# Peptides against a protein of PDB entry 8HF1: the designs that were tried, part 209

Target 1, 320 residues: chain A of PDB entry 8HF1
Amino acid sequence: NVMLYATKPTEVMVSFPHQEQVLTVTRLISAEIEKFYVSLDLMNIGVQPIRRSKSLQCLRDPSKKSFVKQLFNDFLYQMKEYGIYAASIAIISLIVEFDIKRRQAETLSVKLMHRTALTLCEKIRHLLVQKLQDMTYDDDDDNVNTEEVIMNFSTPKVQRFLMSLKVSFADKDPKDICCLVFVERRYTCKCIYGLLLNYIQSTPELRNVLTPQFMVGRNNISPDFESVLERKWQKSAIQQFRDGNANLMICSSVLEEGIDVQACNHVFILDPVKTFNMYVQSKGRARTTEAKFVLFTADKEREKTIQQIYQYRKAHNDIA

## One batch from the design tools (peptide; made by RFdiffusion4, then SolubleMPNN)

Design b2_p23_7_s3 (from b2_p23_7, 12 letters changed)
Fold by OpenDDE base, seed 2:
Parts: structure tokens; C-alpha cells; sequence
Structure b2_p23_7_s3 (fold): chain B 320 residues (1-320), chain A 23 residues (1-23)
């Protein structure tokens, strides 16, 4: 019995312009990934020994090519949805993942596949960083992490999200803040976490106010060493949030039953609310009457989003 | 329902304005 305590948080919707970042760099990166997919399909990796690892994912692609494509597809999604600044952080996660997989490769052909993927990631990183540096007068790596660079190279959705944080939390006592940020995808949690670290550090009004953490849902427990590190990180992040050492938690929509996250004063839904369960679970974390539940919508989808919110509110009131 | 809709829209408009003014 999730006591659906009828906490009626203040729901608000933030609209943003639908702007496709028509950057030459994003088109170039997409074209390089497409060329890589053609090359990847031509690679003869042979029949990989199916390690009897109980992970259903290893059963679906014995060549491990689908996993490589999944990571690049998730990267392309993040670049499109969050912008090239977020993409510059996301690509580092791919580099780390492919380097681990390269070192763990059981065959020379798999090792070569992951090496080729790494080389592409390094090229993509260079293209992204170079584009971020085009706005900076100085070639110093630290200069790409300014508020201006972050804002200019983020999508309107991310811009409105960052502005919403600044409006909501500027110069507040860190102890009075308990904030959740919900995102759809696992890899988005880490990407937005890295973006927020840099944004908070570059924004004086937030630097000593917000301390972010992130957590990822359990559904992707790869039995690999990475899953143990991620589980340790997740436990540490949750504990820091409970202890008040972190006051902003980024979560994927797959909050398994049993993460008792404290009542939060603010809940931000960065990605579209696709399901009634996501609406109820996320809204149910805003347990105070003063709590804000913030949704983001493109201007073109505003009326549709409003209608969907009212349908979810009605359905929630019929169950409560 | 209509009143709750209007209140939601007004709160959203107010918060949107606060966001745009700090930009």
C-alpha cells in the first residue's frame, strides 16, 4: 500500500521553444556515427563464446555490436535532447565504457571493434570541445565550463531547466532544499549530473547552495565489475542525499519500489511524462503542500501536455 | 476542473515570467 497521501504539490509547466540546434558539428558527428555503423556491420567478429552470464542482454547479441550501437544511439539522443555541451560530457562516459570493454575483450576481433569505437569517440570529443572553445578567447580547458558556454550550447529545454534552478534556489539555505530531477534514460542521469556540477560551479548564486548527486535504477545490473561500482556509487549517493550532504538527486524514471527518498520540496521532470505511473511516482515524492512539481514542454506540445496532465490528475484523484 | 486549470495556467505563467526575467 503506497499510501497515496493526497499531497497536492503546486504543479507548474515551463514552456520552451522547439529549436533544433542546427550546428554543422552535430551533422558531422551524426554522419561519422552512421559511417561507423556501416563499418561495424561489415566487421567479422565471429561467434563469441556466450559466457553463461545470466544477463539476458548477452543472449540477444553474441557479436556485442548492438551494445555498441545502443551506446552511440543514446549519445545521439543526448546530443539532440540536451545539446552539445551535454554531449561533451556524455562522450566521456562512452570512452570509459568502450575502454573497459576493450580491456575485457576475449578475442582480438572484439578488441579491435571496441578500439575502433574508442577512436570515433575521441574524434567526436575533439569536435565537441573545439566547438565549445570557439566561444572562448583562451584555449584553456577550464574556460569551456562557464555559465555562458553551458547556456549557449544547451537546448532550450536544458536552458529553461537551469534557469528554473537559478530562480528556485538562488541564495537559499542548502538545508531547506530537497530536490529531485527525473530523467527518462539511465545515461542522462550521469550526463545531466556532470552538466549541473559545472553549471553550479560557474553560477555564484548556486555554488554553495546546490550539491547534486545521481542514481540509476537497478534494471541494467550487468553482472560486470561496472555494476558493482555503480551499485556502490548508488548506495553512497542515496546515503549522501539522506544525510543532507547532497540536496539535489538526479533519478531515472525507473525508481524501483523501496528507495525511500525523503519528502522533497521540488520535483523537476526534465523529460516528457510518458506514463501515469511516472506521473504518480514522481509527484508522490513532492509530499509537502509547499512542494513544487515542475514539468517542461515544447511550445508546440503545450496543449497536448496540459491535456495529458489533467488526464493524469483525474486518474490520480479516482484512485486516491 | 476549469478553475484548477486556470490556477495551474496562472501559476505556470508566473513561474515562466520569473524564469524569463532572470535570464
Amino acid sequence: as target 1 above (320 residues)
Amino acid sequence: MEKEKEEFLEKSRKFQKEIEEKS
Scores: peptide ipSAE 0.540, ipTM 0.932, DockQ to the pose 0.713
Fold by OpenDDE base, seed 5:
Structure b2_p23_7_s3 (fold): chain B 320 residues (1-320), chain A 23 residues (1-23)
Amino acid sequence: as target 1 above (320 residues)
Amino acid sequence: MEKEKEEFLEKSRKFQKEIEEKS
């Protein structure tokens, strides 16, 4: 038994300044969402018939109001963690979801609730796009997708992530790249995917080098929210990554369910590592001799992050 | 353990510098 000495990946930590981007636009958007929550709580949508679908979450809010609040809370999180450029992409996913829910509404009251949410999303989209345009002299919508606009309206974490990609992959052969990017939340996968598409398109050194895809794990809690289209897309994205037609895959933590993704030479952890299992599984994908495992931390959390990494390394060495 | 710590910090410092120099 040749114990394949799994060559331990080179672990690297990138630090970024903890600046809360207190933009007037982000405060305005947060205040509009809070006002909407007050209005939403006052809406009488009636008792919805309990569909006996086995998903525990659909049973907990017969009003579907908590689901609407969850989507806006996830949006607010993305705006805070990734910046207003990422938020301009994230809001489109909410628009699509609320339009689907509006069309599928069984009652007029639920239809009106989703319509009100959709109207708020369109207002938020306009406020975000307007703020992105304030940095461009030209009113053309295409000018908001420049490298400069993306960088200026991204959080320091996202800036350091994009710079890390540029440093790591500029002018490389696409065939030599197998990259994973881990994020905490399902909705962040699609948001960061859209951001990366625009960034790669605006960055000449990366245009023909990186081909991104994303994968969201199976939401075992609500299989009803996985459209047939999402499942087909996930299978296609995994296959493209296996075939080498995509060389960067954005994943949420749900890779725990044994999706056989090939051995990668780069693994980026964009969000904080919260569990030992996530650390071991994500690091265990960096299996090549030259593999890099890159972590991001705020400067204020640097010491705590270092200590946590050493605890995880020690625990991993005690099991191995 | 301390040597692995120093090596990790040095590699991190080097990569941080490479990121900041290409900015």
Scores: peptide ipSAE 0.507, ipTM 0.923, DockQ to the pose 0.729
Fold by OpenDDE base, seed 3:
Structure b2_p23_7_s3 (fold): chain B 320 residues (1-320), chain A 23 residues (1-23)
Amino acid sequence: as target 1 above (320 residues)
Amino acid sequence: MEKEKEEFLEKSRKFQKEIEEKS
């Protein structure tokens, strides 16, 4: 009986400087979203009953306004946490979502609300793209998807993540790579996927080495609202990762229960580990001694993060 | 526990240095 000692992965922590990128463009975008929230609160989206009786208070559907605010709040979070380049990709997802909701709207008032949100997203996209182009004015190449532009318009956390990928995977055989990247939020998966596609294409040492995919966790709120297209995409992405056609998978923290993914040799935790379960489940995907489990922390939170990791390690050893 | 902490910090410092040297 060879006791296969469960080979514990090598845990490492990468620190990054806490720089609040206070750019004029990010302040302008935040102010435009705040103005839009004031306008949105004044919008009457209630179905007026067809009957002429003056007194019936229009049943406002607060859920539709709440959903619009949630999407913009998620965008503001992504812009703050990942930077302007990531925000330029994230805004496209909002444009697509608001266009779908506009087309599905049964009332003119709801159509107008989603149209106003869409117009704001187009303005935000223009402001972001212009800011990305400000660095390329001396080069005739209008290409905002260079390694330099991606790095300069990303947060220190994202910069250290991209550098960690380059150090870990430059000039390696694609077949020897099985990488997971965990993020907190569902929409961050698509944003980081788009960023990685452009970064890998612009970085010769990673070109043809890394092939990314993304997976969004199941929406626990309504499995019925997962479009047949999203389910097909998830199934295809998992299959490509199992077949070795993709070797890097971006996952949201909600993927706790559902992915029978093979043992990976690299696990990156891009966002803070908030729960013991997230720590155990993500670490449990790195099953070999040669596997790396990489955490990111701000320099200001380094001591707190170290203490939390040791508490989780102790708790895991007490259960095992 | 202290030895495991020191080993973790050393591995982290080594990997951080490898990142900074390739930047």
Scores: peptide ipSAE 0.537, ipTM 0.930, DockQ to the pose 0.733
Fold by OpenDDE base, seed 1:
Structure b2_p23_7_s3 (fold): chain B 320 residues (1-320), chain A 23 residues (1-23)
Amino acid sequence: as target 1 above (320 residues)
Amino acid sequence: MEKEKEEFLEKSRKFQKEIEEKS
């Protein structure tokens, strides 16, 4: 029971400026997605055969249109919250998902719907990559995965997160690091993982120091849609983290559901803590006084975040 | 509680400064 241990990690809060990335490319992408939604609503996909798969998801969206919109809405969220560099990674996950759904389509109309979504994703990917390349003066080196490009095309939150990693872990012994990174959304885990791989590879001080993994929590809504592959990946990632073959784990708040992660010396909360339970569960992974628990907040929300942290601390002390 | 608040804010300011100095 994680609540029973009054863990007193060193809590710190990192502030970042609230900058809306007012990029023409982000406006264009958003407008293209909105146009696609109008077209999607007009698509007659007919009555889809209800696969008798007991998955609650088949009950939620028999038309499969809401799932398409959900993925694009999650992409738009990631682009807004993490920046266009993170979005360039996130869009690949949509491409993969829509290609799978296109191949699994039982009707021509559904196949065409997913094909149209896939075509839009490829257009979005091109727009993002082109914008990342605009900063590379050398036409010959298509390497958009430099520290500079990552930093310049990330939101202030992600910039401060990456800087926090560099400050915390530069030139340290990998064996002395056990780091958790909590994010709110499932798809953010993979996006931030891809970003971190590229950042670590571009940052000499971190290349042989940090070995990231990611874990997507069990989707309670559709345990049947967790591919055997995803479950194997989760088990492998957790095992690598336990064995010390990975020393940084990115996870969503779904760790509440029985994933025994070891005690860590660093816990980063990349997204706002929305619940007392999330606060207790994430903080409960930092068990020593030497452990760091790092929160991120926009400057405009700093006071609100401080008040919320103190409410959670008080509530935790009243239960302990 | 207020002392713990000030200690939290001070640690946060210190870590923020360390981040900004490496930028």
Scores: peptide ipSAE 0.538, ipTM 0.931, DockQ to the pose 0.722

Design b2_p23_7_s4 (from b2_p23_7, 11 letters changed)
Fold by OpenDDE base, seed 2:
Structure b2_p23_7_s4 (fold): chain B 320 residues (1-320), chain A 23 residues (1-23)
Amino acid sequence: as target 1 above (320 residues)
Amino acid sequence: MEEEFKEFLEKSERFQKEIEEKA
C-alpha cells in the first residue's frame, strides 16, 4: 500500500472589510438599468419564431428579454462584487454581445431591443470611464489603467486579492508559478482577466512574472450556443497554460474531469466557497506541499467562514 | 484536527499581515 501521502496544501484565509462602494455613479447606473427594464417589459417584440433548436433554453424565453436582463443583472453583480474598474471591463463584453445579437436579429423589433440595450451600455461605459478619469490629476494622461486607479476603484475583496498576488509572486521566476483563480460566474472570468492584464502591466514587480489566461467552464447551456470561436479560444487558453506560456488561469468552474491541469502551486478562490464539492475539487488542484490554497472572506462573515472551513476540513478528513 | 486548524488560523493571520504591510 503506497500511502500516497496526499501532501495537503497550505490553506489560508484572507479577510477584507465589507465596504459598499456607495458611489453616486453606481446608483445612477443601477437606476438607468431599472428604467431600462421597465421600458423593456413594455416593448412588444412579437412572437419570435421558435426555431426548433433542440435546446430547452429557447423554450424558456421566446422574447429574448430574459437574456438581456440576465446580462445586465450579471453586470450589476460584477459592479457590486468587484467594483467600478471591473465594471468598466465587464460593460465592453455586454456591448460586444448585444452588437452580435443586434446583427443576428431576425426581426426589426428584436433589432431595436438590442440597439436600445447597446445605447444603455455605451452610456454606462461613458459614466464609468468618466469616473475613472476623475482620479487622474493630469488632464493629459488618459491612462485609467494605472495601479492606483485599479486599486482605488476595486472592492476590498479585489484589493486584497491583488495584494495577495503581489505578495505571493513579486519578482519570482514565471516558470515556478502555476496559479489557478476560481470565480463563481462565467462573465467574471473575462472581467477579472481584463483587470489582471492591466494590473500586471501597471505593477513592475508582476510585469513579465504573471501571464494570465481565462477559461470558461462548459456552460450547462447546449454546446450549440458556444461559438466555434469560444471553443477555439478555450482550447488555445488551456494549451498555453499547459505549455507554460500562461502561468495564471482564471476559471468559473472546477475544470471538468479530464482537464489535466498540471499540479498548481497556488489556488485562489476569489468568491465564497458554497459547497463541499467546490472546496475539495479546487483544493485538489493544489497538489504540492508548498502549494497555497487561498480563500477570501468579508470581516462580517469571518466567523461563519471559519466554521464552514472547519466543517469542510473535517468532512474531507472523514472521506480521505 | 484542532491543532491543524489552529495552525491554519495562525498562517492566515501571518499572510494577512504580509498583505497589509505591502499595501
Scores: peptide ipSAE 0.569, ipTM 0.939, DockQ to the pose 0.761
Fold by OpenDDE base, seed 1:
Structure b2_p23_7_s4 (fold): chain B 320 residues (1-320), chain A 23 residues (1-23)
Amino acid sequence: as target 1 above (320 residues)
Amino acid sequence: MEEEFKEFLEKSERFQKEIEEKA
């Protein structure tokens, strides 16, 4: 039980300014999604046959409309929390998912629903990429993947995270690095992974130092919806991290259920710590005094976060 | 615990400065 050992890593908190990215493009995208929701609610897709073999999720969303809204709501969250650069990566995951659902559609009405969602995602992707290109003289998609573009179009939280990586790992031996990055949401893992790939490639000091992977925890709500591909990818990513072929792992809090990740010398908590268990379990991955445990907080929430960390440390010391 | 918590705040401020100086 990871809770039984009082691990004493070097704990630090990084503050970032609360900036709402009030971009015209983000407002336009949000408005297009809201218009789409109105249209989606008016769509008659009929009663879908409940196949006995489809997981509890098919029982929860018989109309399949809730799933479509969930993906767009998750995208809006990524755009708000991580910025438009991260959103340009996140939208690709929606495109892939809606194309799969479109191809798997059992009815013309469901196929049309997913096609309409896909068309909206392509429009959103174009709007995001066009905005990223405003800083570049060349129309090439590869030119938007610079350190400058990534930093400028990321939220202050992501900026401070990337700066924290650069400060912590610049010109280090990759063999001496075992890093975990915890995020709250499943889809954030892949989004931050894509962002990190581009950032590391554009940052000479990190290019040969950090090799990222991501892992999405098992969706306990629908183990049957985990594609065989996702399971294979998870196993491969874990194995690469165990073998030292990857030295940075992005993971959601769902990893707590049964993935034996090795002790790491760096643990970053990119999203707010919501529970004592998450605090203890994530901190318990940083087992040595030389290990670093990094938290992020908005300046406006700094005092509340400090008080919460104090209470978690106290509670942990009382049970250790 | 109070001393360890003070040290946590001091280390946080130091690391914050190191981050902002590389900006």
Scores: peptide ipSAE 0.572, ipTM 0.942, DockQ to the pose 0.702
Fold by OpenDDE base, seed 5:
Structure b2_p23_7_s4 (fold): chain B 320 residues (1-320), chain A 23 residues (1-23)
Amino acid sequence: as target 1 above (320 residues)
Amino acid sequence: MEEEFKEFLEKSERFQKEIEEKA
């Protein structure tokens, strides 16, 4: 019976222009990844011993090639959805992952595969950083983390998200802020976290106001891929958010399992709401009288999004 | 529900303008 007295949060929808930033650098990176996939398919890595690990995912790709392709496909998605600046952060996570796998490789062929993937990631990182530097007159690497560079190399969706944070939280007391940001994909949490750290540090009105953290839901499909470090990070991040040491939490949609995140006064949905359950659960976290629930939509999809929101509101009122 | 939905659109337009004016 806890559903009844949730003060309906103020729901708002932010529109952004659907501009595919077709930059030459993004085409070059995509073409290099496609060439790498052709080379990867030709690599003979041998039959890997089927470790009887209980995880269904390790059983599906004994070659580990599909996992390498998945990481690059997730990177390509982040570059398209969030922009070049976000991609420059996302590629570092791939570098770390492939370096770990290269060191843990049981065979020379698998070690070589991960080394080749790592070399491609370093090339991609260089291309991204070089493009970020093209707007800065100063050769200093620290100059790529300015508000201007972040905004110019982010997609219109991310630009409107950052602007909405600035409008919502400029010069506020950190104690009065409890913000959730929902994203669809696991790797997006860390990418947007890194972007927000740099944006907050470059934006005086948000310095010492917003303290971000990120949490990835437990991937029940592969508990073996949750490093002990990731599990420690998740526990620490949740505790910091509960203690008020962090006031903005980035979460993937996998919040379905029982993470008692306190009632928040702001909820941002950065990616499209795909299900009624996600809509109700995320909106149900905005439980204060002054709570805001912010959705983002491309202008091209605005009418479709409006109709979806109307249907979700109707369905929610019919159950309440 | 129609009035609540109209209010949603009006609040969305207001917040959109606030974002664009502070850009």
Scores: peptide ipSAE 0.513, ipTM 0.926, DockQ to the pose 0.749
Fold by OpenDDE base, seed 4:
Structure b2_p23_7_s4 (fold): chain B 320 residues (1-320), chain A 23 residues (1-23)
Amino acid sequence: as target 1 above (320 residues)
Amino acid sequence: MEEEFKEFLEKSERFQKEIEEKA
């Protein structure tokens, strides 16, 4: 129980401007997804055989319309919260998922549903990549993975996060870094991982300093639906981070319940801290006074966040 | 707790400036 350690890291709050990137492309993508939902509701996929997995949790049948809508809703959230560049990475994960589901479809109607979703994802990917290319002035440098493109097409929150990484880690010895990045959603781990790989590769002062890895919490979904590949990946990612072969780990809040990640000298909370338990558990990973615990807040919510941090610190001191 | 919280705000302002200066 991480609550037993009186952790006194250096806590800091970073503010970012609340700019809704009201880009025409994001409105167009949202409108295309809404049109797709109307079409999806009209699709007759028939009665799918309920695979009674023995696990009591109603396994969301991966062939159900609700799962398709969930993936697009999670994508829309990532586009809004992390920006167009992050969305261009997030959409690839949807493409992979819908292609797998299309191939595994037991009925023609389900196969067609996943094919239609896949076609929409490819259209969205094209719209996103085209928008990223609008900043590449030189016809010869099709490289949308520059520091400038990543920064310009990221939300202010992600910009301040990336700047915080540069300030914290530029030209440091990789062995002196043990960094955790907490995100709310499982799919955000992979999205931010892909963004960080490209950002680190495009940023000379970080290229040989940070080696990122990501870890997704065990889905409360039965161990039968964790692909053998996902379980192997999680074990490998944890081991690489324990062995120091990776020095930055991106994890979802669901990891709080089961992964003995070593004490880290940096903890970033990229998404809002919603509960006292999340605050204590995440802060409990920064165990030294020299460790940094970094929170992010929108300027419009700064005062509310300050008051919430005050209450969490008070409550933590009352139980310590 | 009030002094520790004041120090938190001061450290936050310092780190914010360091971030904005590297922008």
Scores: peptide ipSAE 0.563, ipTM 0.937, DockQ to the pose 0.699

